# Designs tried in a protein design run: peptides against a protein of PDB entry 3EFO. Part 225

Target 1, 262 residues: chain A of PDB entry 3EFO
Amino acid sequence: SQLADLYKSCETDALINFFAKSAFKAVLHQPLKVIREILVNQTAHMLACYRKNCASPSAASQLILPDSMKVLPVYMNCLLKNCVLLSRPEISTDERAYQRQLVMTMGVADSQLFFYPQLLPIHTLDVKSTMLPAAVRCSESRLSEEGIFLLANGLHMFLWLGVSSPPELIQGIFNVPSFAHINTDMTLLPEVGNPYSQQLRMIMGIIQQKRPYSMKLTIVKQREQPEMVFRQFLVEDKGLYGGSSYVDFLCCVHKEICQLLN

## One batch from the design tools (peptide; made by RFdiffusion4, then SolubleMPNN)

Design b2_p28_6_s3 (from b2_p28_6, 16 letters changed)
Fold by OpenDDE base, seed 3:
Structure b2_p28_6_s3 (fold): chain B 262 residues (1-262), chain A 28 residues (1-28)
Amino acid sequence: as target 1 above (262 residues)
Amino acid sequence: STSYVSIEIPDTPEVEKIAEEVLKEIRS
C-alpha cells in the first residue's frame, strides 16, 4: 500500500530537520507552548496512523514504532527541549535568536548533531590506537566521577571533568597536578605534547572536521556552578526548566497515541 | 506491512534497549 511504502521510505532525520525549521519559524507567530503541543501532536498522529494501519494488533501497553522512525522520539524530545522552544534563564534572547537562525539554515547532518550531541568518554582513550572512542548516550547516567568526557554539538564543545578524574590524565591534558588546579577560564588546551594530549587534540580535530562553524572549547568541572549549562546538553535527561527525559517522553507519546486510537 | 519495534511501556529494560539501538543508528 501507499501508506506502508511511505513509512518504509521515511527519512526521520530529514523529517526532524523539517519539524525543527517549521517550529522555529513558527516561534515568530505562535506561543512556544502551542508550538510544542503541535509537535507532540504531530508525532503522536504519525505513530498512531502507523499502529492503526500498518502494524499488527498489539496490547495497549505497547508502543509501536516503525523501524524507519525509531529515532523520531529521541530527536523530537531534543527539539522540544531546545532553548529556542523552551526558554532557559541562562540563555539570552540574543543567543536564542542566533540559534534559531542557525538551525533555519542547517542541513540534515548538522541538525542531527545539533539536537543530539556527541558525547565521548575521553578517559578511555588508547594512545596506541587511532580509533575514536564510541559515543555514549547523552545522560548523566553515562558520566562517571572518575571520567573525562568530550561533548560536541556542532556549535559548542565541552570538556567535562569528573571530581575524581585521574591525576595522570589531568597532568596529561592540562599539565597541572590535580583537578583543583585546572583553570576553567581557558578556551584552548595547552600544548603539553605527550601522547595523550596529542590524541585528544586529534580527536577534537576530527570532531571539528566538516563542521561549518568553529566550536569553542569550554572546560567544565563537575559540581561547579558552570556545570549546570553543560547538563542542559545531556538531552536524554529531565530538564531543569520543564523538559522531559527521553523515557518520560516515550510514555507521553504512548499515552497520546492511545488516546487517539480509543 | 513494515517492520516495527514493540516496546512495553514503561518497561525500563526495553526502553533502554531501544535507546541503545537509537544511539547506534544516530552515530553509525
Scores: peptide ipSAE 0.372, ipTM 0.898, DockQ to the pose 0.268
Fold by OpenDDE base, seed 1:
Structure b2_p28_6_s3 (fold): chain B 262 residues (1-262), chain A 28 residues (1-28)
Amino acid sequence: as target 1 above (262 residues)
Amino acid sequence: STSYVSIEIPDTPEVEKIAEEVLKEIRS
């Protein structure tokens, strides 16, 4: 059917880009609450239509996602939790305005990274390999006190250090003897010159290479005040100011679909 | 019909499994 073909041809990254730009434009004339409700409703209606017209009958307890849109919910939740649509006290009006304008000009690839960051376990680096470490889910549950993680969203770059980060890695990256000696005010890593430092710098360069904006580096120590800002980029987690976790959002969408169809 | 994924709600382990697959797609 024409409808089935439409869903097969859908590209979630393009949809999210469209939803983001439309929502961010609507901020100028619609209340944020209304915009968020519209986005949820649109998501539910799209998926309800698929379930009704394109999918085989399934149990009411199951959420059905077409393959072409299986990543839609996670990105939609990220969009809903963005500071432009969900204001946060730690984000200034100017910063919100800046992000809104940036997204309005972003291409599909840029918006994907912007809404769902890369989170890389740097502590697992193989200095003999040229491959990037596999990204982990953007959740606190994937962090470890013994780990070092690099997060990037195309605009910001964070180097997060657990309180029990290996001293040898700290020495290798920062040329200091311990976690306590790391200066979090620096925006550039020192050129220590050892293989690990060089590898990390290379990775950071690769991440920056295809991005249109230069990402500022922020060093974040676990359990220090700036970590609160970092945690807002862990987009799969429950937000502090009304945003849902990814899992909770899936449940919410499922309930909405059921209400539409039953 | 189109191919699709089915997620049991609120089966958390299954949701997590699908989430891992989603991540693979995101980073690919």
Scores: peptide ipSAE 0.313, ipTM 0.839, DockQ to the pose 0.269
Fold by OpenDDE base, seed 5:
Formats: C-alpha cells, structure tokens, sequence
Structure b2_p28_6_s3 (fold): chain B 262 residues (1-262), chain A 28 residues (1-28)
C-alpha cells in the first residue's frame, strides 16, 4: 500500500530535523507547552496509524515501531527536552535564543548529533588503534567512577572524569599526579606528547572534523558543580526540570497510541 | 508489508535491547 511504502521510505533523521525546525519556529507565536503537546501528538498519530494500517495485530502491552522510525522516539524525546522547548534555570534566554537560531540552520547530520550527543569511553582507548571507541548511550548508567568519557554534540565537548579515574590516565592527559590536581578552568588539553594524549587529541580531532562549529572543551570532574551541566546532555535520563527519560517517553507514547486506537 | 519492532512496555529487557540497537543506528 501507499501508506506502507511511506513508512518504509521514511528517514527519521530528516523528520526530526523538520520537527525541530518547525517547533523552534513555533516558539515565536505559541506557548512551549502547546508545542510540546503537538510534537507528542504528532508522534503518537504517526505510530498509531502504522499500528492500525501497516502492522500485524499485537498485544496491548507492545509498542510497535516501524524499522524506519525506530529512532524516532529517542530523538523526539531529546527534542522535547531541549532548552528551547523546555526552559531550564541554568540556561539564559540568550543561550536559548542562540541555540534556536543554530538549529534553524542545521542540516540533518548536525541536528542528529546536536539532539543526541556522542558519548565515548575514553578510558578504553587502544593507543594502537585508529578506530574510535564504541559510543555508549547518553545515560548516567553508562558512566563509571573509574572512567573517563568524552561527550560531544556539535557545539560543546565535555571531558568527564570519574572520581576514581586512573591516575596514569590523568597523568597521561593532564600531566598532573591526581584527580584533585586537574584544573577544570582549562579549555584546552595540554600537549603532553605521550601516545595516550596523542590518541585522545586525534579522537577529538575526528569528532571536530566536518563540523561547522568549533566545539569548546569543558573539563568536568564528577561530583563537582559543573557536572550538573554535563548531566543535561545525558539525554536518555530523566531531566531535572520536567524532561522524561527515554523509557518514560516510550511509555508516554504508547499510552497516547492506545488512546488513539481505543 | 513493512518490517517493525515490538517493545514491551514499560521498562523491560526488550526496551534496553532496542535502545542499544537505536544507538547503533544513530551512529551508523
């Protein structure tokens, strides 16, 4: 059917880009709450239509996603939690305005990274490998006190250090003897020159490659005040100010779909 | 017919599985 073909050909990343731009445009003339509700409704309607017309019957407890839209919920949740649509006390009006303008000009690839950051376990680096470490889900559950993680969203880059980060890695990256000696005011990594430092810099370079903006580096120590800002980029987690976790959002969408089909 | 995935709601091992798959697709 035409409808089935439509879902098969759907490019979710492009769709999210469209929704983001549409929503961010609507911010100028509609309340944020209304915009968020519309986005959720649109998501539910699309998926409800698929379930009704394109999918086999399934149990009421099942959320059905076409393969082409498998990533839709996670991106939609990220969009809904963005500071432009969900204001946060730590984000100024100027910053929200700035981000809104940036997204309005972003291509599909840029918006994809922007809404769902890349989170890399740097402590697992193989200095002999040219491959990037496998990204992990943007959730605190994937962090470890013994780990070092690099997060990038196209605008910001964070180097997060666990309180129990290996001293040898700290020495390798910062040329200091311990976690306590790391200066979080720095925006550039020192050129220590050892293989680990070089590899990290290479990775950072790869991440920066083909990005339209130079990402500012922020060093984040676990349990220090700046970590709260970092945690806002862990987009799968529940937000501090009304944002849903990925799981909670799936439940929300499922509920809405059921309501539409009952 | 189009292929699809089913996710048991709410938070189940299936949710985690699909989340991991989603991550892979996002970065593909």
Amino acid sequence: as target 1 above (262 residues)
Amino acid sequence: STSYVSIEIPDTPEVEKIAEEVLKEIRS
Scores: peptide ipSAE 0.336, ipTM 0.879, DockQ to the pose 0.253
Fold by OpenDDE base, seed 4:
Structure b2_p28_6_s3 (fold): chain B 262 residues (1-262), chain A 28 residues (1-28)
Amino acid sequence: as target 1 above (262 residues)
Amino acid sequence: STSYVSIEIPDTPEVEKIAEEVLKEIRS
């Protein structure tokens, strides 16, 4: 059917870009809560239509996602939790306005990275490898107290250090003897010059490459106050200010779909 | 003919599995 073909040809990244821009435009005229509700409703309707008209019968407990839209929920949840649509006390009005404006002009590739950051476990770097480490899910559950992670969303770059991160890596990156000695006020890594430092800088360079904006680096120590800001970029986790986890959002969408079809 | 993903709700293991696949898609 033509409807089935439509879903096959659907480009979720383009849809998210569209939804983001539409929602961010609507911020000027509608309450944030209403905008979020509309987004959820639209998501549910799209998926309900697919389930009804394109998918084979399945158990009511099953959430059915066409392959072309399997990443839609996670991105939609990220959009819903963005500071433009969900106010956060730690985000200034100016920053919120700035992000809104940036997204309004973002292409598809930029918006994807913006809404779902790249989180890299750099503590496992092979200094002899030219490949980037495999990204992990943006969740605290994927972090390790013994690890060091780099997060980037096209606008910001965070270097997160676990409380038990290896001293040798700390020294390699910062040229200090321990975690406690790391100065989190710096926005640039020191030029240490060892292979690990060079590799990290290379990775950062690759991430920065082909991005339209220079990403500001923020160094974050686990369990320190600034980590709260970092955690907001762990988009799959439950937000502090009303945002759902990815899992919870899936359940929410499923419930909404069922309500539409039952 | 149309391929789709099925997720058991609520089923954390299933969700996690799909989430991993989603991650692969995102980073592909």
Scores: peptide ipSAE 0.324, ipTM 0.863, DockQ to the pose 0.270

Design b2_p28_7_s1 (from b2_p28_7, 10 letters changed)
Fold by OpenDDE base, seed 1:
Structure b2_p28_7_s1 (fold): chain B 262 residues (1-262), chain A 28 residues (1-28)
Amino acid sequence: as target 1 above (262 residues)
Amino acid sequence: STSYVSFDMSDREKLEAQLEALLDEFLS
């Protein structure tokens, strides 16, 4: 059917770009609460329509998503928790305005990365490989006290270090003997010259090459005050200011779908 | 019908495991 073909052709990244720009435009004329409600309703209606007209009959306890939208709820939840739509005290009005304006001009690839950052386990790097490490879920649960992670969202880049990160890696990256000696005020990694340092710099370069904006590097030590800023970019985690976990969001969407179909 | 994914919403633990697998695959 035409409707089935439409859902097949829909791409999550394009949809999120559209929803983000629509919502961010609406911020000028409507309350944030109303905008968030509209986004949830639109999501539920799209999926309800799919289930009714395109999906095979299934148990009511099942949530059915077309393959092209299998991660749409993830990005939608990230959008709903963004500081433009969900105000946070630690984010200034100017910063919110800046982000809103940037997103309004972003292409599909840029907005996708902006709403769901890339989180890479740097401590697992193979210095003999030219491949990037596989990204992990953008959640605190994926971090390790013994790990080192690189996060990038197209605007910012963070290098997060666990309190028990390997001294040999610290030496390799920063040319210092221990975690305590790392200077977090630096915005550029030192040119140490060893294979690990070179590999990390190469990875950072690859990430930067695909983005239109120069990303500022921030070094973050676990359990230090600046880590709180870093945690705001772990978009899958439940927010402190009204945001939901992804699972909770799915449950909410599912309930609304059921209401629409019954 | 188009290809789809199905989540069992009746078991939270199963749901979380399924999401974990899906997202790990997507991000790789």
Scores: peptide ipSAE 0.500, ipTM 0.912, DockQ to the pose 0.889; fails the geometry check
Fold by OpenDDE base, seed 3:
Structure b2_p28_7_s1 (fold): chain B 262 residues (1-262), chain A 28 residues (1-28)
Amino acid sequence: as target 1 above (262 residues)
Amino acid sequence: STSYVSFDMSDREKLEAQLEALLDEFLS
C-alpha cells in the first residue's frame, strides 16, 4: 500500500529534523505546553495509523513501530526535553533563543547529534587501535565512577571524570597525579604527548570534524557543581524540570495509541 | 526480515532490556 511505502521511506533523523524545526518555529506563536502536546499527539497518531493500517495484528500490550521509526520515540523524547521546549531555570532566555535559531538551520545529521549526544567511554580506549569506541546510551546508568567519558552534541563537548577514575589515565590525559589535581577551568587538554593523550585528542578531532561549530571543551568532575550542567545532556534520563525518561515516554505514547485505536 | 519492531509494554524489565539492545545496536 501507499501508506506502507511511506512508512518504509520515512527515516527517523529526517522526521526529528522536521518536527524540531516545526516546533521551534511554533514557539513564537504558541505556549510551550501546547507545542509539546502537539508533538506527542503527532507521534501517537503516526504510530496508531501504522498499527491500524500497516502492522500485523498484535496484542494491545505491544507497541509496534515500523523499522524505519524504531528509535523515533527516543529522539522525540529528547526533543520534548530540549531547553527550547522545556524551559529550565539555569538556561537563560538568550541561550534558548540562540539554540532555537541554531536548530532552525541544522541539517539532518546535525540535529540528530544535537538532540541525542554522542557519549563515548574513552577510558576503554585501546592505544593500539584507530577505531573509535562505541557510543553508549546518554544516561547516568551508563556512567561509571571508575570511568572517563566524552560527550558531544555538536555545540558542546564535555570530558566527564568519575571520582574513582584511574590515576594512570588522569596522568595520561592531564599530566597530574590525581583526580583532585585536575583543573576544571581549562578548556584545552594539555599536550602530554603519550599515546593515550594522542588517541584522545585524535578522537576529539574526529568528533569536531565536519561539525559547523567549534565545540569548546568543558572538563567535568563527578559530584562537583558543574556536573549538573553535564547531566542535562544525559537526555534519556528523567529531567528535573518535567521531562520523562525514555521508558516513561514510551509508556505515555503507547497509552495514547491505545486510546486512539479503541 | 521483519518490517517492524514490537515492544512488550506490559513488562518494564523486558522492555528496558529490549530497548537496551536496540539502542546499543543503533549507537554502535
Scores: peptide ipSAE 0.511, ipTM 0.914, DockQ to the pose 0.760
Fold by OpenDDE base, seed 4:
Structure b2_p28_7_s1 (fold): chain B 262 residues (1-262), chain A 28 residues (1-28)
Amino acid sequence: as target 1 above (262 residues)
Amino acid sequence: STSYVSFDMSDREKLEAQLEALLDEFLS
């Protein structure tokens, strides 16, 4: 059917780009709460239409998404929790305005990365490989106290270190003997020159090369206060200021779909 | 005819497992 073909042709990244720009434009004349509600409603409506007209009959307990939109909910949730649509005390009005303007000019690839950051477990780096490690879900559950992770969203880059990060890696990256000695005020990694350091720098370079803006590096130590800022980029987790976890959002969307169809 | 993904919303553990599998695959 025509509708089926339409859903097949839809791309989540394009949809999110569109929704983001639409929502961010609406910020100028609508309350944030209303904008968020509209986004949820639109999402539910789209998926309800698919469920009604395109999907095979299934139990009401099933949430059915076209393959092209299989990750739409997670991105939509990320959009809903973005500081432009959900104000956060740690984000200044100027920063929020800045991000709004940036997104308004972002292409599909940029906005995708912006809303769902790339989180890379770099503690498992193979120094002999030129490939980037596989990204993991942006959730605290994927972090480990023994791990070191690099997060990038096109504007910011974070290097997160677990409290039990391997001392040899810490020394390799920072040229200090332990976690406690890491200076989180630095915005550049030292040129230590060992293979691991070089590999990390290469990875950071690759990530940066694909982005139009220079990403500022922030070093984050687990359980220190600045980690709270970092955690806001773990977009699948429950937000501190009204945002939902991804799973909770799915439940919300599903509930609304059911309401539309029943 | 149309490829789709289905999540069982009645079982939290199953849902989380499905999501984990899906997202891990997507991000890989």
Scores: peptide ipSAE 0.508, ipTM 0.914, DockQ to the pose 0.905
Fold by OpenDDE base, seed 5:
Structure b2_p28_7_s1 (fold): chain B 262 residues (1-262), chain A 28 residues (1-28)
Amino acid sequence: as target 1 above (262 residues)
Amino acid sequence: STSYVSFDMSDREKLEAQLEALLDEFLS
């Protein structure tokens, strides 16, 4: 059917770009709460329509998503929790305005990365490999005290160090003997010159490649004050300001779909 | 009909596991 073909052609990244820009435009004349409700409703209506007209019959307890939108709820939840749509006390009005303006001009690829950052476990790096480490979910649950992680969202780059991160890696990256000696005020990694350092710099370069903005690097030590800022980029975490976990969001969407189809 | 994925919403643990698998596939 024509509708089925439409869903096949719709890609999550394009949809999120559209919804983000639409929502961010609406911020100028509608309350944030209303905007968030509209986004949820639109999501539910789209998926309800799919289930009704395009999907095979299934149990009501099942949430059915077209393959092209299989991760749409993930991104939608991230959008809903973005500081532009969900105000956070630690984020200034100016910062919110800035992010809003940036997103309004972002292409599909940029907005995808912006709403769901790339989080890489660089402590697992193989210096002999040319492949990037596999990204992990943007959640605190994926962090480890023994790990070192690189996070990038197209605007910011963070190097997160666990309190028990390997001293040999710390030495390799920062040329200091221990975690305590790392200076978090630096915005550039030292050129230590060992294979691990070179590999990390290469990875950072690849991530920066083809991004419209130069990402500033922030060094983050676990349990220090700047980690609070870093945690805001762990977009799957529900946070403290009215956001939901991904599972909770799916439940919410599913409930609304069921209501629409009753 | 279009190709689709389905989530079992009746069991939270199962749902979380399925989501984990989906996201791992997506991010890898």
Scores: peptide ipSAE 0.500, ipTM 0.912, DockQ to the pose 0.888; fails the geometry check

Design b2_p28_7_s2 (from b2_p28_7, 9 letters changed)
Fold by OpenDDE base, seed 2:
Structure b2_p28_7_s2 (fold): chain B 262 residues (1-262), chain A 28 residues (1-28)
Amino acid sequence: as target 1 above (262 residues)
Amino acid sequence: STSYVAFDMSDRAVLEEQLEALLDEALA
């Protein structure tokens, strides 16, 4: 059917871009609570329509998603938890306004990265490989105290260091003997010149490449105060300010779909 | 036929497992 073909052709990144821009535009005229409700409703309506018109009959206890939208709820939940739609005390009004305006002009690729950052396990780097390390899911559960991770969302870049990160890697990156000696006030990595340092710089360069804005680097030590800011970019995690887990969000969407179809 | 994903919403444990598998495949 034409409708089935439409759903097949839909891309999650394009949809999120559309919904984000629509929602961020509405921020000027509608309460945030209402905007969030609308986004949930729109998601439910879209999926209800698919279930009704495109999907084979299934049990009411099942949530059916077209393959093209299988991760749409994840990104939608990230959008709902974004500081533009869910105010955070740590985020100034000016910063919210800035991010809102930026997203309004973002292309599909930019908004995709913005709402779901890239998180790379730097401690797993193979200095003999020119390939980027495989990204991990953007959650605290994927971090390790022994690890070093690079996070980028197109606007910010973070280098997160576990409290037990390998001293040899710390030496390789910062040219200091231990975790305690790392200066977190630095916004640039030193040019140490060893293969590991060079590869990390290369990776950072690749990430920065083709991005419209220069990402400021923030060095974050685990268990220090600035880590709280970093954790806000772990978008899969439940936020401190009322954001739902992905599971809870899916349950909410499913409930609404069922209501629409009864 | 249009491919789709089905989640069992009646069992949270099953749902979480399905989601983890899907997200690992799709996002990592």
Scores: peptide ipSAE 0.527, ipTM 0.918, DockQ to the pose 0.864
Fold by OpenDDE base, seed 4:
Structure b2_p28_7_s2 (fold): chain B 262 residues (1-262), chain A 28 residues (1-28)
Amino acid sequence: as target 1 above (262 residues)
Amino acid sequence: STSYVAFDMSDRAVLEEQLEALLDEALA
């Protein structure tokens, strides 16, 4: 059917871009709570329509998503938890306004990265490879105290260091003997000149080349205060300010779908 | 691959497992 074809053609990244811009525009006219409710409702309606008109018969206890939208709920939940739609005390009004304006002009690829950052395990770098390491999910559960991770969302770049990061890597990246000696006030990595440092810089360069904005680099040590800012970008995590876990969000969406279809 | 993905919403443990598998594949 034409409707089925439509769902097949609707990519999650495009949908999130659309929903984000719509929601961020609505911020000027509607309460945030209402906007979030609308987003959930729209998600439920879309999926209910698919279930009704496109999906094969299945048990009501099943949540059915078209393949093109298989991760839509994840990104939608990220959107719902974004500081523009869910106010956080640590984020200033000006910052929220700034992010809102930026998203309003973002393309599909930019908004996707913005709402779900790329998190790379830098400690696993192969200096002989020109490929980026495989990204991990944006959750604290994927971090390691022994690891070093690079996070980028198109606007910010973070280099997160576990408290037990390998001294040799710390030396390689920062030219200091230990974790304690790392200066987190720096916004640029030093030109150490070893293969690991060069590889990291190359990776950072590749990431930057794909983005329209110059990303500010923030060095973050685990268990230090600035880590709290970093954790805001771990978008799969529930957070402290009214966000839901992904599972809870899916349950909510499914409930809404059932209500629409019954 | 199938044209759709189905999550079992009747069992949270199963759901979580399905989600982890899907997200690991899709977001890795």
Scores: peptide ipSAE 0.524, ipTM 0.917, DockQ to the pose 0.730
Fold by OpenDDE base, seed 3:
Structure b2_p28_7_s2 (fold): chain B 262 residues (1-262), chain A 28 residues (1-28)
Amino acid sequence: as target 1 above (262 residues)
Amino acid sequence: STSYVAFDMSDRAVLEEQLEALLDEALA
């Protein structure tokens, strides 16, 4: 059917781009709370329509998503928790305005990365391999005190170091003997020249490649104050300022779908 | 009809498990 074909062709990244731009445009003339409600409503309506017209009959207790939108709720939740739509005291008005403007001009790939950052466990790097480490989900649960992670969202790049990061890696990256000696004020990694350092810089270069903006590097030590800023980029986490867990968000969407269909 | 994913919303534990599996595959 025409509707079935439509849903099949609807890609999550394109939808999020559209919804983000629509919402961010609306920020100028509508309350944030209303905008968030509209986004949830639109999501529910889309999925309700699918369930009614395209999906096989199923129990009311089930949430049915077309394959093309199977992760749409994840990204929608990330959008809803973004600082543009959910103000955070630690983010200035100017910064929020800046991000809003940037997203308004982003393509599909850029916005996808912006709302769901890439998080790489670089402590697992094999200097003998040219393969990049597999990204992990953007959640604190995927971090480890023994690990070193690189996070990038197209605008910012963070190098997060666990308190128990291997000294040999610290030495390899920073040319210092221990975690305590790392200077977090630097925005560039030193040219240490060892294979690990070279590999890390290469990875950073690959991440930066074809991105429209130069990502400033921020070095973050676990349990130091700047880590709080870093944690805001772990978009799957509930957050401190009214963001819902993904499960809670799905429940909310499902409830609204049921209301629409009953 | 198109292919779809179904989540059991009646059991939070089941839902969380399904979501974790999906997200691990799709996002990591």
Scores: peptide ipSAE 0.528, ipTM 0.918, DockQ to the pose 0.837
Fold by OpenDDE base, seed 5:
Structure b2_p28_7_s2 (fold): chain B 262 residues (1-262), chain A 28 residues (1-28)
Amino acid sequence: as target 1 above (262 residues)
Amino acid sequence: STSYVAFDMSDRAVLEEQLEALLDEALA
């Protein structure tokens, strides 16, 4: 089955790159609403074709995805919620234009990170290990008030601190006694020189070295106003400006697939 | 070629559970 092989060979990151560039190009000539609808339709058509031609018969109540595309919907949803396709008042026209232009030139790896950031629990760092901490899902539900997280999307880097983050870690990173003393206007971490600080800086360096653009560091305190900007990078969460949850998006896609096949 | 993922769309709770499991495995 040539078609089945085709779907097997399709990689989500490549597809998202393609869809993103196509959509971002269309922004110049088509309304955002139309572009979003097209993306959903394309997704539904692709999956409907798979269901019809490649998948074994199953109940209509099931959504069937090829393994290669098992996380395509989450990335597609992230794309749909991106500020280029879903305008947000807090994002300037210039910023949107900038991001659009950048994505138009991004490779597969870059676009993947851009649409789904890496979120690392820094508070779990093992200073004795050279390994990076395991990333967590980009959702508020994965944050903790006691935690410190590093988020990177290839363009921006955020260090998010919970209101109850450990004072010893704060001291280790910022050389200040408490959360309240952290200066969020800083764009660089101080060179404290302890193992934890060095490890964090190393991690940040590794992340930066893999990306073509220099990422600006923003320090974010939980419950402060700048956190709102940070929250926009938690791409799995519902957006304030019309973004759907992943579950809702899947339901929408499934409904459209059923309509195409019935 | 024959590998696929199936979500039960008839029960939201089941769906959410399936998704959480999948996404935890794939993205974490």
Scores: peptide ipSAE 0.524, ipTM 0.917, DockQ to the pose 0.830

